# Designs tried in a protein design run: peptides against a protein of PDB entry 2V3S. Part 83

Target 1, 95 residues: chain A of PDB entry 2V3S
Amino acid sequence: PISLVLRLRNSKKELNDIRFEFTPGRDTAEGVSQELISAGLVDGRDLVIVAANLQKIVEEPQSNRSVTFKLASGVEGSDIPDDGKLIGFAQLSIS

## One batch from the design tools (peptide; made by RFdiffusion4, then SolubleMPNN)

Design b2_p24_6_s2 (from b2_p24_6, 10 letters changed)
Fold by OpenDDE base, seed 4:
Structure b2_p24_6_s2 (fold): chain B 95 residues (1-95), chain A 24 residues (1-24)
Amino acid sequence: as target 1 above (95 residues)
Amino acid sequence: SHMEELLRRAQQALAGRNVSIEPA
């Protein structure tokens, strides 16, 4: 399996690393993303963007060691989005 | 409820994929 880290701010705006595994051929990007949402780790509004970027990184994990992407849930927030601080952004990386 | 069951199953699935949450 591919060991991944989703770096994402929680509801308290604290950055956390969510470590999980992805098995190509058995898992799907959308399925795993939905699991993360169901577990309360990802905002439901971010299903599409998380799944898209998860798919990207698992397709070529050797080339795509890290991807940072804008969250839909962050657009309407009070804080100005900032990819460097991962405000309104999340990051997927290979562990 | 059905929703609660789905959430529970999802959390169990995450446990099965060795999920951990740590301060970054």
Scores: peptide ipSAE 0.525, ipTM 0.833, DockQ to the pose 0.371
Fold by OpenDDE base, seed 5:
Structure b2_p24_6_s2 (fold): chain B 95 residues (1-95), chain A 24 residues (1-24)
Amino acid sequence: as target 1 above (95 residues)
Amino acid sequence: SHMEELLRRAQQALAGRNVSIEPA
């Protein structure tokens, strides 16, 4: 399996690394993203963007070591989005 | 409840993925 890290701020605005595995041929980007949402680790509004970027990184893990993307849930937040601080942004990377 | 059951199943699925959460 592919070992991944999703770096994302929680509801307390604390930055955490969520480590998980993805098995090509068994898992789908959308399915795994939905699991993360169901577990309360990802906002449901971010299904599409998380799945899209998860697909991108797992289809070419040797070429795509890290991807940073804007969250839909971060647009209306109290903080100004900032990709450097991962405010309103999340990052997926190969472990 | 239905939601509680779904959450439980999701957490179990994540456990099967060797999920861990660590401060960054």
Scores: peptide ipSAE 0.520, ipTM 0.832, DockQ to the pose 0.399
Fold by OpenDDE base, seed 1:
Structure b2_p24_6_s2 (fold): chain B 95 residues (1-95), chain A 24 residues (1-24)
Amino acid sequence: as target 1 above (95 residues)
Amino acid sequence: SHMEELLRRAQQALAGRNVSIEPA
């Protein structure tokens, strides 16, 4: 399986690394993203963007070692989005 | 804490994926 890290801020605005595995041929990007949402680790509004970037990284993990993307859930927040600080952004990377 | 328990349960729900949550 592919070992991945999803770095994003929790409800307390603390940055955490969520480590998980993805098995090509058994898992789908959308399915795993839905599991992360069901577990309360990802906002449901971010299904599309998380799944899209998860698909991107697992299809070519050697070329896409890290991807940073804007969260839909962060757009309406009070904090100004910042990709460097991962405010309103999340990052997927190969472990 | 309540939050820690929620995270623990989340990890259990994703046990099949060897999930862990760590401070970045």
Scores: peptide ipSAE 0.523, ipTM 0.830, DockQ to the pose 0.720
Fold by OpenDDE base, seed 2:
Structure b2_p24_6_s2 (fold): chain B 95 residues (1-95), chain A 24 residues (1-24)
Amino acid sequence: as target 1 above (95 residues)
Amino acid sequence: SHMEELLRRAQQALAGRNVSIEPA
């Protein structure tokens, strides 16, 4: 399996690393993303972008060691998105 | 209740995926 880390801020704006495994051929990017949403770790509005980037990293994990992407949930609100601080952004990386 | 259902779903998702959460 591929060991992944999803780094993103929780509802309290605290940055956390969420570690999980992805098994190609058994797991799907959308399925795992939905599990993360069900666990309250990812906003439902971010299903598409998380799944897309999860797919990107798992299809070529040796080439795509890390991907940072803008969250749909981070566009609205008072916080200004910042990829460096992962405000309105999340990062997937190979553990 | 609604809250209990949310907790159940979260628990199932975490257990199934063996997810760990750590401060970054």
Scores: peptide ipSAE 0.523, ipTM 0.832, DockQ to the pose 0.442

Design b2_p24_6_s3 (from b2_p24_6, 7 letters changed)
Fold by OpenDDE base, seed 2:
Structure b2_p24_6_s3 (fold): chain B 95 residues (1-95), chain A 24 residues (1-24)
Amino acid sequence: as target 1 above (95 residues)
Amino acid sequence: SELEAQLAAAQKALAGRNVSIVPA
């Protein structure tokens, strides 16, 4: 399996690393993303973007070691999105 | 704590995926 880390801020704006595994051929990007949402780790509004980027990283993990992407849930927030601080952004990386 | 409960619930929901959550 591919060991991944999803780094994103929780509801308290604290940055956390969510480590999980993805098994190609068994898991799907959308399925795993939905699990993360169901677990309360990802906002439901971010299903599409998380799934898209998860797909991107798992399809070529050697070349896509890390992807940072804008969250839909962060767009309407009071804080200005900042990819460097992962405000309104999340990051997926190969562990 | 409530946070611990939430994390435990999340981990339970993701059981089988070897999930861990730690402060970055």
Scores: peptide ipSAE 0.486, ipTM 0.801, DockQ to the pose 0.762
Fold by OpenDDE base, seed 5:
Structure b2_p24_6_s3 (fold): chain B 95 residues (1-95), chain A 24 residues (1-24)
Amino acid sequence: as target 1 above (95 residues)
Amino acid sequence: SELEAQLAAAQKALAGRNVSIVPA
């Protein structure tokens, strides 16, 4: 399996690394993203963008070592989005 | 702790993913 790290802020605005595995041929990007949402680790509004970036990184993990993307849940928040501080952004990387 | 509680809940929903959570 591929070992991944999803770095993003929780509801208390604390930055955490969520480590999890993805098995090509068995798992799908959308399916795993839905599991992350069900676990309360990802906002449901971010299903599409998380799945798209998860698909991108697992299809060529040797070339796509890290991707940073804007969260839909962060657009209407009170804080100004900032990719450097991962405010309104998340980062997915190969462990 | 809050992190431990969050991890426990996540592990129930992510069986088979070998999930862990640590402060960044």
Scores: peptide ipSAE 0.529, ipTM 0.832, DockQ to the pose 0.876
Fold by OpenDDE base, seed 4:
Structure b2_p24_6_s3 (fold): chain B 95 residues (1-95), chain A 24 residues (1-24)
Amino acid sequence: as target 1 above (95 residues)
Amino acid sequence: SELEAQLAAAQKALAGRNVSIVPA
């Protein structure tokens, strides 16, 4: 399986690394994203963007070592989005 | 119920994917 890290801020705005595995041919990007949402680790509004970027990284993990993307859940927040600080952004990377 | 399904999915994610959370 592919070992991945999803780095994003929790409800307390604390940055955390969520480590999980993805098995090509058995898992789907959307399915795993839905599981992360069900576990309360990802906001449901971010299903599409998380799944899209998860698919991107798992299809070529050697080339796409890290991807940073804007969260739908962060656009209406009070904080100014910032990809460097991962405010309104999340990052997927190969562990 | 819908809640039970959500809890089951969460449990599956935690157990089946060896999920861990650490401060970055």
Scores: peptide ipSAE 0.484, ipTM 0.798, DockQ to the pose 0.389
Fold by OpenDDE base, seed 1:
Structure b2_p24_6_s3 (fold): chain B 95 residues (1-95), chain A 24 residues (1-24)
Amino acid sequence: as target 1 above (95 residues)
Amino acid sequence: SELEAQLAAAQKALAGRNVSIVPA
């Protein structure tokens, strides 16, 4: 399996690394993204963007070692989105 | 704590994925 790290802020705006495995040919990007949402780790509004970027990184994990993407859930908040601080952004990387 | 709650939820919903959560 591919060992991944999803770095994103929790409800208290604390940045955490969520480590999990993805098995190509068995798992789908959308399916695993839905599991992340079901676990309360990802906002349901972010299904599309998380799945898209998860798909990107697992397609070529050696080339796409890290991807940072804007969350739909971060747009409406009071905090200004910032990819460097991962405010309104999340990051997927190969561990 | 928030982290403990997240880990518990993750281990349930992501069973079989060797999940861990650590502060970045």
Scores: peptide ipSAE 0.647, ipTM 0.903, DockQ to the pose 0.916

Design b2_p24_6_s4 (from b2_p24_6, 9 letters changed)
Fold by OpenDDE base, seed 4:
Structure b2_p24_6_s4 (fold): chain B 95 residues (1-95), chain A 24 residues (1-24)
Amino acid sequence: as target 1 above (95 residues)
Amino acid sequence: MELEEQLARAKEALAGRNVSIVPA
């Protein structure tokens, strides 16, 4: 399996690394993204963007070691989005 | 919620994925 890290802020604005495995051929980007949402780790509004970037990283893990993307849930937040601080952004990377 | 509870929920929803959560 591919060992991944999803770095994003929780509801308390604390930045955490969520480590999990993805098995190509068995798992789908959308399916795993839905599990992340079910776990309360990802906002449901971010299904599309998380799935798209998860797909990107798992299709070419050697080339796509890290991807940072804007969250739909972060656009309407009180804080100004900032990819460097991962405010309104999340990051997927290969562990 | 506390990290411990979040991890418990993650292990349930992401069962079989060797999930862990650590402060970054």
Scores: peptide ipSAE 0.765, ipTM 0.955, DockQ to the pose 0.879
Fold by OpenDDE base, seed 5:
Structure b2_p24_6_s4 (fold): chain B 95 residues (1-95), chain A 24 residues (1-24)
Amino acid sequence: as target 1 above (95 residues)
Amino acid sequence: MELEEQLARAKEALAGRNVSIVPA
């Protein structure tokens, strides 16, 4: 399986690394993204963007070592989005 | 929600994926 790290802030604004495995041929990007939402780790509004970037990294894991993307859930918040601080942004990377 | 509770939910929803959560 592919070992991944999803770095993003929780509801208390704390930044955490979520490590999990993805198995090509068995798993789908949308399916795993839905599991992340069910776990309360990802906001349901971010299904599309998380699935798109998860698909991107697992289709070429040796070339796409890290991807950073803007969250839909972070756009209307009081905090100004910042990719450097991962405010309103998340990051997927290969372990 | 505390980290311990979040990890417990993660292990349930992401069963079989060897999940862990570490403060960055």
Scores: peptide ipSAE 0.765, ipTM 0.955, DockQ to the pose 0.862
Fold by OpenDDE base, seed 3:
Structure b2_p24_6_s4 (fold): chain B 95 residues (1-95), chain A 24 residues (1-24)
Amino acid sequence: as target 1 above (95 residues)
Amino acid sequence: MELEEQLARAKEALAGRNVSIVPA
């Protein structure tokens, strides 16, 4: 399996590393993204963007070691989005 | 939600994925 890290701020604005495994041929990017939402780790509004970037990193893990992307849930938030601080952004990387 | 509760929910929803949550 591919060992991944999703770096993302929780509802308390605390930055955490969510580590999990993805198995090509068994798992789908959309399916795992739905599990992340069910766990309360990802906002449901971010299904599309998380699935797209998860697909990107697992299809070419040797080339795509890390991807940072804008969250739909962060656009209407009180804080201004900032990719450096991962405010309104999340990061997926190969462990 | 406390980290302990969040981890419990993660292990249930992401069962079989060897999940962990640590402060970054």
Scores: peptide ipSAE 0.763, ipTM 0.954, DockQ to the pose 0.856
Fold by OpenDDE base, seed 2:
Structure b2_p24_6_s4 (fold): chain B 95 residues (1-95), chain A 24 residues (1-24)
Amino acid sequence: as target 1 above (95 residues)
Amino acid sequence: MELEEQLARAKEALAGRNVSIVPA
C-alpha cells in the first residue's frame, strides 16, 4: 500500500497529520475521500478537490510526492486562505 | 473534538488503513 499523509486543520484550526494507507487496485480516490469525510476529517464540500488530488498522488507517487490544494470549504471562511500556513488549504504527501 | 475522539472516528471510518493522527 501507499502510505499517505493528509495535513490539514481541524475545526479548532489545529494542524494535524492524518496518516493512512491507500492500496491501488483496491481503493479509489473518491472512496477514500468519502471515508475521510465520514470520519469528520474532511469537509463534505471538499470531496471533489480531495479526491482529485488523492488520485493525482496515487497514480504517480514517485513523481507526485506532495500536492497542496485549496479547499472549497476555506474559500469563504473567516480566515484568509494561505497555502503556506495551510489555512483553507490541505496537503497530501507520500509518507 | 479532542484528538482522542477524532482518532477513534478516523479508525472506524478508515478501518484497515493503519490510521494515525499526530499534531503537525
Scores: peptide ipSAE 0.764, ipTM 0.954, DockQ to the pose 0.875

Design b2_p24_7_s1 (from b2_p24_7, 12 letters changed)
Fold by OpenDDE base, seed 3:
Structure b2_p24_7_s1 (fold): chain B 95 residues (1-95), chain A 24 residues (1-24)
Amino acid sequence: as target 1 above (95 residues)
Amino acid sequence: MQEKIDAMKAQLAAKGLPTVWFPP
């Protein structure tokens, strides 16, 4: 399995690291993303972008150690998006 | 892996940890 970390700000705007495993052939990027949403860890509006980037990193985990991407939910927020501070952005990385 | 995700959510809520590991 691939050990991953999703770094994302919670509802209180605090950075959290969510550690989880992805097993190719058993898990799917969209399925895992749906589960993250169901658990309230990811905004439902971010399904597409999270799934796309999860797919990207698990396809080439040896070459893609980290991916940072803009959240759809962040565009509608009051704070100015900032990839360095992960405001309106999230990061997936290999543990 | 829904059970795993639910467990991580519970840990965040209960302990307020900045990092959630599974298994804990």
Scores: peptide ipSAE 0.179, ipTM 0.668, DockQ to the pose 0.211
Fold by OpenDDE base, seed 5:
Structure b2_p24_7_s1 (fold): chain B 95 residues (1-95), chain A 24 residues (1-24)
Amino acid sequence: as target 1 above (95 residues)
Amino acid sequence: MQEKIDAMKAQLAAKGLPTVWFPP
């Protein structure tokens, strides 16, 4: 399996590292993303963008060591999106 | 998949985050 880390701010705007595994042929990007949402770790509005970037990183994990992407849930937030501070952005990386 | 859910549940409990669970 591929060991991944999703760095994302929670509802209190605190950065957290969410560790999980992805097994090609068993797991799907859509399925794992839904599990993260069901666990309360990802906002439901971010299903599409998380799944798309998860698919990107697991397709070529040795070439795509890290991906940072804009969250749909961050667009209408009180804070201005900032990829450097991961405000309105999340980061997936190989553990 | 159940193992993944269990691990996430434990992580959420440690961080005090709300959870809405669905069966795997």
Scores: peptide ipSAE 0.085, ipTM 0.639, DockQ to the pose 0.301
Fold by OpenDDE base, seed 1:
Structure b2_p24_7_s1 (fold): chain B 95 residues (1-95), chain A 24 residues (1-24)
Amino acid sequence: as target 1 above (95 residues)
Amino acid sequence: MQEKIDAMKAQLAAKGLPTVWFPP
């Protein structure tokens, strides 16, 4: 399995590291993303972007050690998006 | 995977830590 970390801000704007494993052939990027949403760890509006980037990193984990991406949920907020501070952005990385 | 995700959320809420550690 691939050990991953999803770093993003929760509803209180606190940065959290969510560690999970992805098993190719058993798990799917969309399936895992849907479960993250069901658990309230990811905003439902971010299904597409999270799934796309999860797919990207698990396809080539050696080349894509870390990916930072803009959240759809972040564009509607009052805070200005900032990839350095992960405001309106999330980061996936290989653990 | 669902069981793991639920466990992660529970651990975050219970400990209030920025990082969640759980076995596979």
Scores: peptide ipSAE 0.168, ipTM 0.668, DockQ to the pose 0.208
Fold by OpenDDE base, seed 2:
Structure b2_p24_7_s1 (fold): chain B 95 residues (1-95), chain A 24 residues (1-24)
Amino acid sequence: as target 1 above (95 residues)
Amino acid sequence: MQEKIDAMKAQLAAKGLPTVWFPP
């Protein structure tokens, strides 16, 4: 399995790392993303972008050690999006 | 995977940890 970390801010705007495994052939990017949403760890509006980037990183985990992407849920917020601070952005990385 | 994600969420909520590893 591939060991991953999803770093994103919670409802209190605090950074959290969610560390989980992805098994190619058993898991799908879409399925895992849906489960993250069901658990309340990811906003439902971010299904597409999370799934796309999860697929990207698991396709070539040794080449794609980290991917940072803009969240759809962050567009409506009062804070200005900032990839460095992960405001309106999330990060997937290989642990 | 769903059970796995739920467990991670529970750990975050219960302990207030900035990092959750699953399995612990």
Scores: peptide ipSAE 0.180, ipTM 0.671, DockQ to the pose 0.210

Design b2_p24_7_s2 (from b2_p24_7, 13 letters changed)
Fold by OpenDDE base, seed 4:
Structure b2_p24_7_s2 (fold): chain B 95 residues (1-95), chain A 24 residues (1-24)
Amino acid sequence: as target 1 above (95 residues)
Amino acid sequence: GQARIDAMRAQLAAKGQPTVYFPP
């Protein structure tokens, strides 16, 4: 299995790392993304972008060690989106 | 699966973060 970390700010704007595994052939990017939403980690509005980037990282984990992407849910926040600070952005990385 | 969901929720709970379950 591929060991992944989702780095994401919570409602208090604190960065958190959530670790999970992905098994190619058994798991799907969309399915695991749904689980992230079910766990309360990801906003439902971000399903598409999370699934797309999860697919990207698991298809070539040696080349895509980290992917940072803009959240649909983040554009409505009071803070200006910033990929470097992960404000309105999230990051998936290989553990 | 549920095991992965539970494991992820546990990580949030350990940091005092609330979790909300949304069934598919």
Scores: peptide ipSAE 0.584, ipTM 0.867, DockQ to the pose 0.454
Fold by OpenDDE base, seed 2:
Structure b2_p24_7_s2 (fold): chain B 95 residues (1-95), chain A 24 residues (1-24)
Amino acid sequence: as target 1 above (95 residues)
Amino acid sequence: GQARIDAMRAQLAAKGQPTVYFPP
């Protein structure tokens, strides 16, 4: 399995790293993304972009060691999105 | 599956962070 870390800020704007595994051929990017939402880690509005980037990293984990992407849920927030600080952005990386 | 969800929730709990669980 592929060991991944999702790094994103919670409602208190604190950065958190959450580890999870992805098994190609058994798991799907959309399915695992839905689980992330079910666990309360990802906003439902971010399903599409999380799934897309999860797919990207798991299809080529050796070349895509880290992907940072803009959250749909962060666009309407009062804070200005910043990929470096992961404000309105999340990151998936290979553990 | 549920096991992965539980494992992720456990990590949040360990950090003292609230989580909102939605049944699959």
Scores: peptide ipSAE 0.544, ipTM 0.843, DockQ to the pose 0.438
Fold by OpenDDE base, seed 5:
Structure b2_p24_7_s2 (fold): chain B 95 residues (1-95), chain A 24 residues (1-24)
Amino acid sequence: as target 1 above (95 residues)
Amino acid sequence: GQARIDAMRAQLAAKGQPTVYFPP
């Protein structure tokens, strides 16, 4: 299985890393993204963008070691999005 | 699966992070 880490801020704006596994041929990007939402880690509004980027990283995990992407849930907030600080952005990486 | 969901929720709890569970 592929060992991944999702880095993102919670509702208190604290940055956290959560690890999980993805098994090609058994798991799907959309299915695992739904599980991230079910666990309370990802906002439901971010299903599409998380699934797209999860698919990208698991297709070529040796070349795509890290992907950073803009969250749909972050665009409506008062904070200015910033990919360097992961404000309104999240990151998937290979552990 | 549920095992992966539980494992992720456990990590959040260990860090004192609030979680909102939605059953599959």
Scores: peptide ipSAE 0.586, ipTM 0.868, DockQ to the pose 0.450
Fold by OpenDDE base, seed 3:
Structure b2_p24_7_s2 (fold): chain B 95 residues (1-95), chain A 24 residues (1-24)
Amino acid sequence: as target 1 above (95 residues)
Amino acid sequence: GQARIDAMRAQLAAKGQPTVYFPP
């Protein structure tokens, strides 16, 4: 399995790393993304973008060691999105 | 699967963060 880390800010704007595994051929990017939402880690509005980037990293994990992407849920927030600070952005990386 | 969901929720709980579970 591929060991991944999702880094994103919680409701208190604190950065957290969440570890999980992805097994190619058994798991799907959309399915695991739905689990992230079910666990309360990801906003439901971010299903599409999380699934797309999860797919990207698991299809070529040796080349895509880290991907940072803009969250749909962060666009309407009070804070200005910033990929460097992961405000309105999240990051997936290979553990 | 449920096991992965539970494991992820446990990580949040360990950091003192409340979790909200929505069944698939």
Scores: peptide ipSAE 0.471, ipTM 0.810, DockQ to the pose 0.434

Design b2_p24_7_s3 (from b2_p24_7, 12 letters changed)
Fold by OpenDDE base, seed 5:
Structure b2_p24_7_s3 (fold): chain B 95 residues (1-95), chain A 24 residues (1-24)
Amino acid sequence: as target 1 above (95 residues)
Amino acid sequence: GAARIAAMKAQLAAEGKPTVSFPA
């Protein structure tokens, strides 16, 4: 399996690392993204963007070691998005 | 599945303090 880390801010704006495994051929990017949402770790509005970037990293983990992407849930927020501070952005990386 | 969800929550709780808080 592929060991991954999702780094993003929680409702208190605290930066957390969420570790999980992905097994190609058994798991799907959308399925695992739905599990992250069900766990309350990802906003439901971010299903599409999380799944797309999860698919990108698991299809070629040797080439895609880290991906940072803009969250749909952060666009209408009060804070100005900032990829360096992961405000309105999240990061997936190979553990 | 339920096992992965439980594992993710348990790992987060066990790590304690987050790496960064906002605002700094």
Scores: peptide ipSAE 0.145, ipTM 0.692, DockQ to the pose 0.241
Fold by OpenDDE base, seed 2:
Structure b2_p24_7_s3 (fold): chain B 95 residues (1-95), chain A 24 residues (1-24)
Amino acid sequence: as target 1 above (95 residues)
Amino acid sequence: GAARIAAMKAQLAAEGKPTVSFPA
């Protein structure tokens, strides 16, 4: 399995590292993304972007060691999106 | 599945959030 970390700010704006495994052939990017949403760790509005980037990293984990992407849930907030601070952005990386 | 969700939540609790809060 591929060991991944999703770095994402929670509702208190605290950075969390969410560690999980992804098994190619058994898991799907959309399925795991839905689990993250069900766990309350990802906003439902971010299903598409999380799934797309999860797919990107798991299809070539050796080449895509880290991907940072803009969250749909972050664009309408009071804080200005910032990829460096992961405000309105999340990061997936290989553990 | 449920096992993965439980593991993710358990790991977050065990790690004690060794990360920075916003604003930093």
Scores: peptide ipSAE 0.143, ipTM 0.693, DockQ to the pose 0.220
Fold by OpenDDE base, seed 4:
Structure b2_p24_7_s3 (fold): chain B 95 residues (1-95), chain A 24 residues (1-24)
Amino acid sequence: as target 1 above (95 residues)
Amino acid sequence: GAARIAAMKAQLAAEGKPTVSFPA
């Protein structure tokens, strides 16, 4: 399996590293993204973008060691999006 | 499925303090 880390700010705007495994052929990007949402770790509005980037990293894990992407849930937030600070952005990386 | 969810939550709980607090 591929060991991944999703770095994402929680409701308190604190960065958390969410570790999980992804097994190609058994897991799907959308399925795992749904699990992240079900666990309350990802906003439901971010299903599409998380799944898309999860798919990207798992299909080429050697080339895509880290991907940072804009969250739909962060667009209308009070804080200005910042990919460096992961404000309105999340990051997936290979553990 | 359920096992992955449980593992993710357990890891977060065990790690304790978040990596970074906001602001900065």
Scores: peptide ipSAE 0.144, ipTM 0.695, DockQ to the pose 0.223
Fold by OpenDDE base, seed 3:
Structure b2_p24_7_s3 (fold): chain B 95 residues (1-95), chain A 24 residues (1-24)
Amino acid sequence: as target 1 above (95 residues)
Amino acid sequence: GAARIAAMKAQLAAEGKPTVSFPA
């Protein structure tokens, strides 16, 4: 399996690292993304973008060691999105 | 599945819901 870390801010705006495994051929990007939402770790509005980037990193993990992407849930927030500070952005990386 | 969900929640609880200062 592929060991991954999802880094993103919680409701208190604090960064959390969420570790999980992905097994190609058994797991799907959309399925795992739905599990993250069910666990209350990802906003439901971010299903599409999380699944797309999860698919990207697991299809070629040797080349895509880290991906940072804009969250749909963050575009209308009070804070200005900033990929360097992961405000309105999240990051997936190979553990 | 349920096992993965439980594992993700458990690791955050066990580690005290770790947070990091970023950028440092």
Scores: peptide ipSAE 0.137, ipTM 0.696, DockQ to the pose 0.220

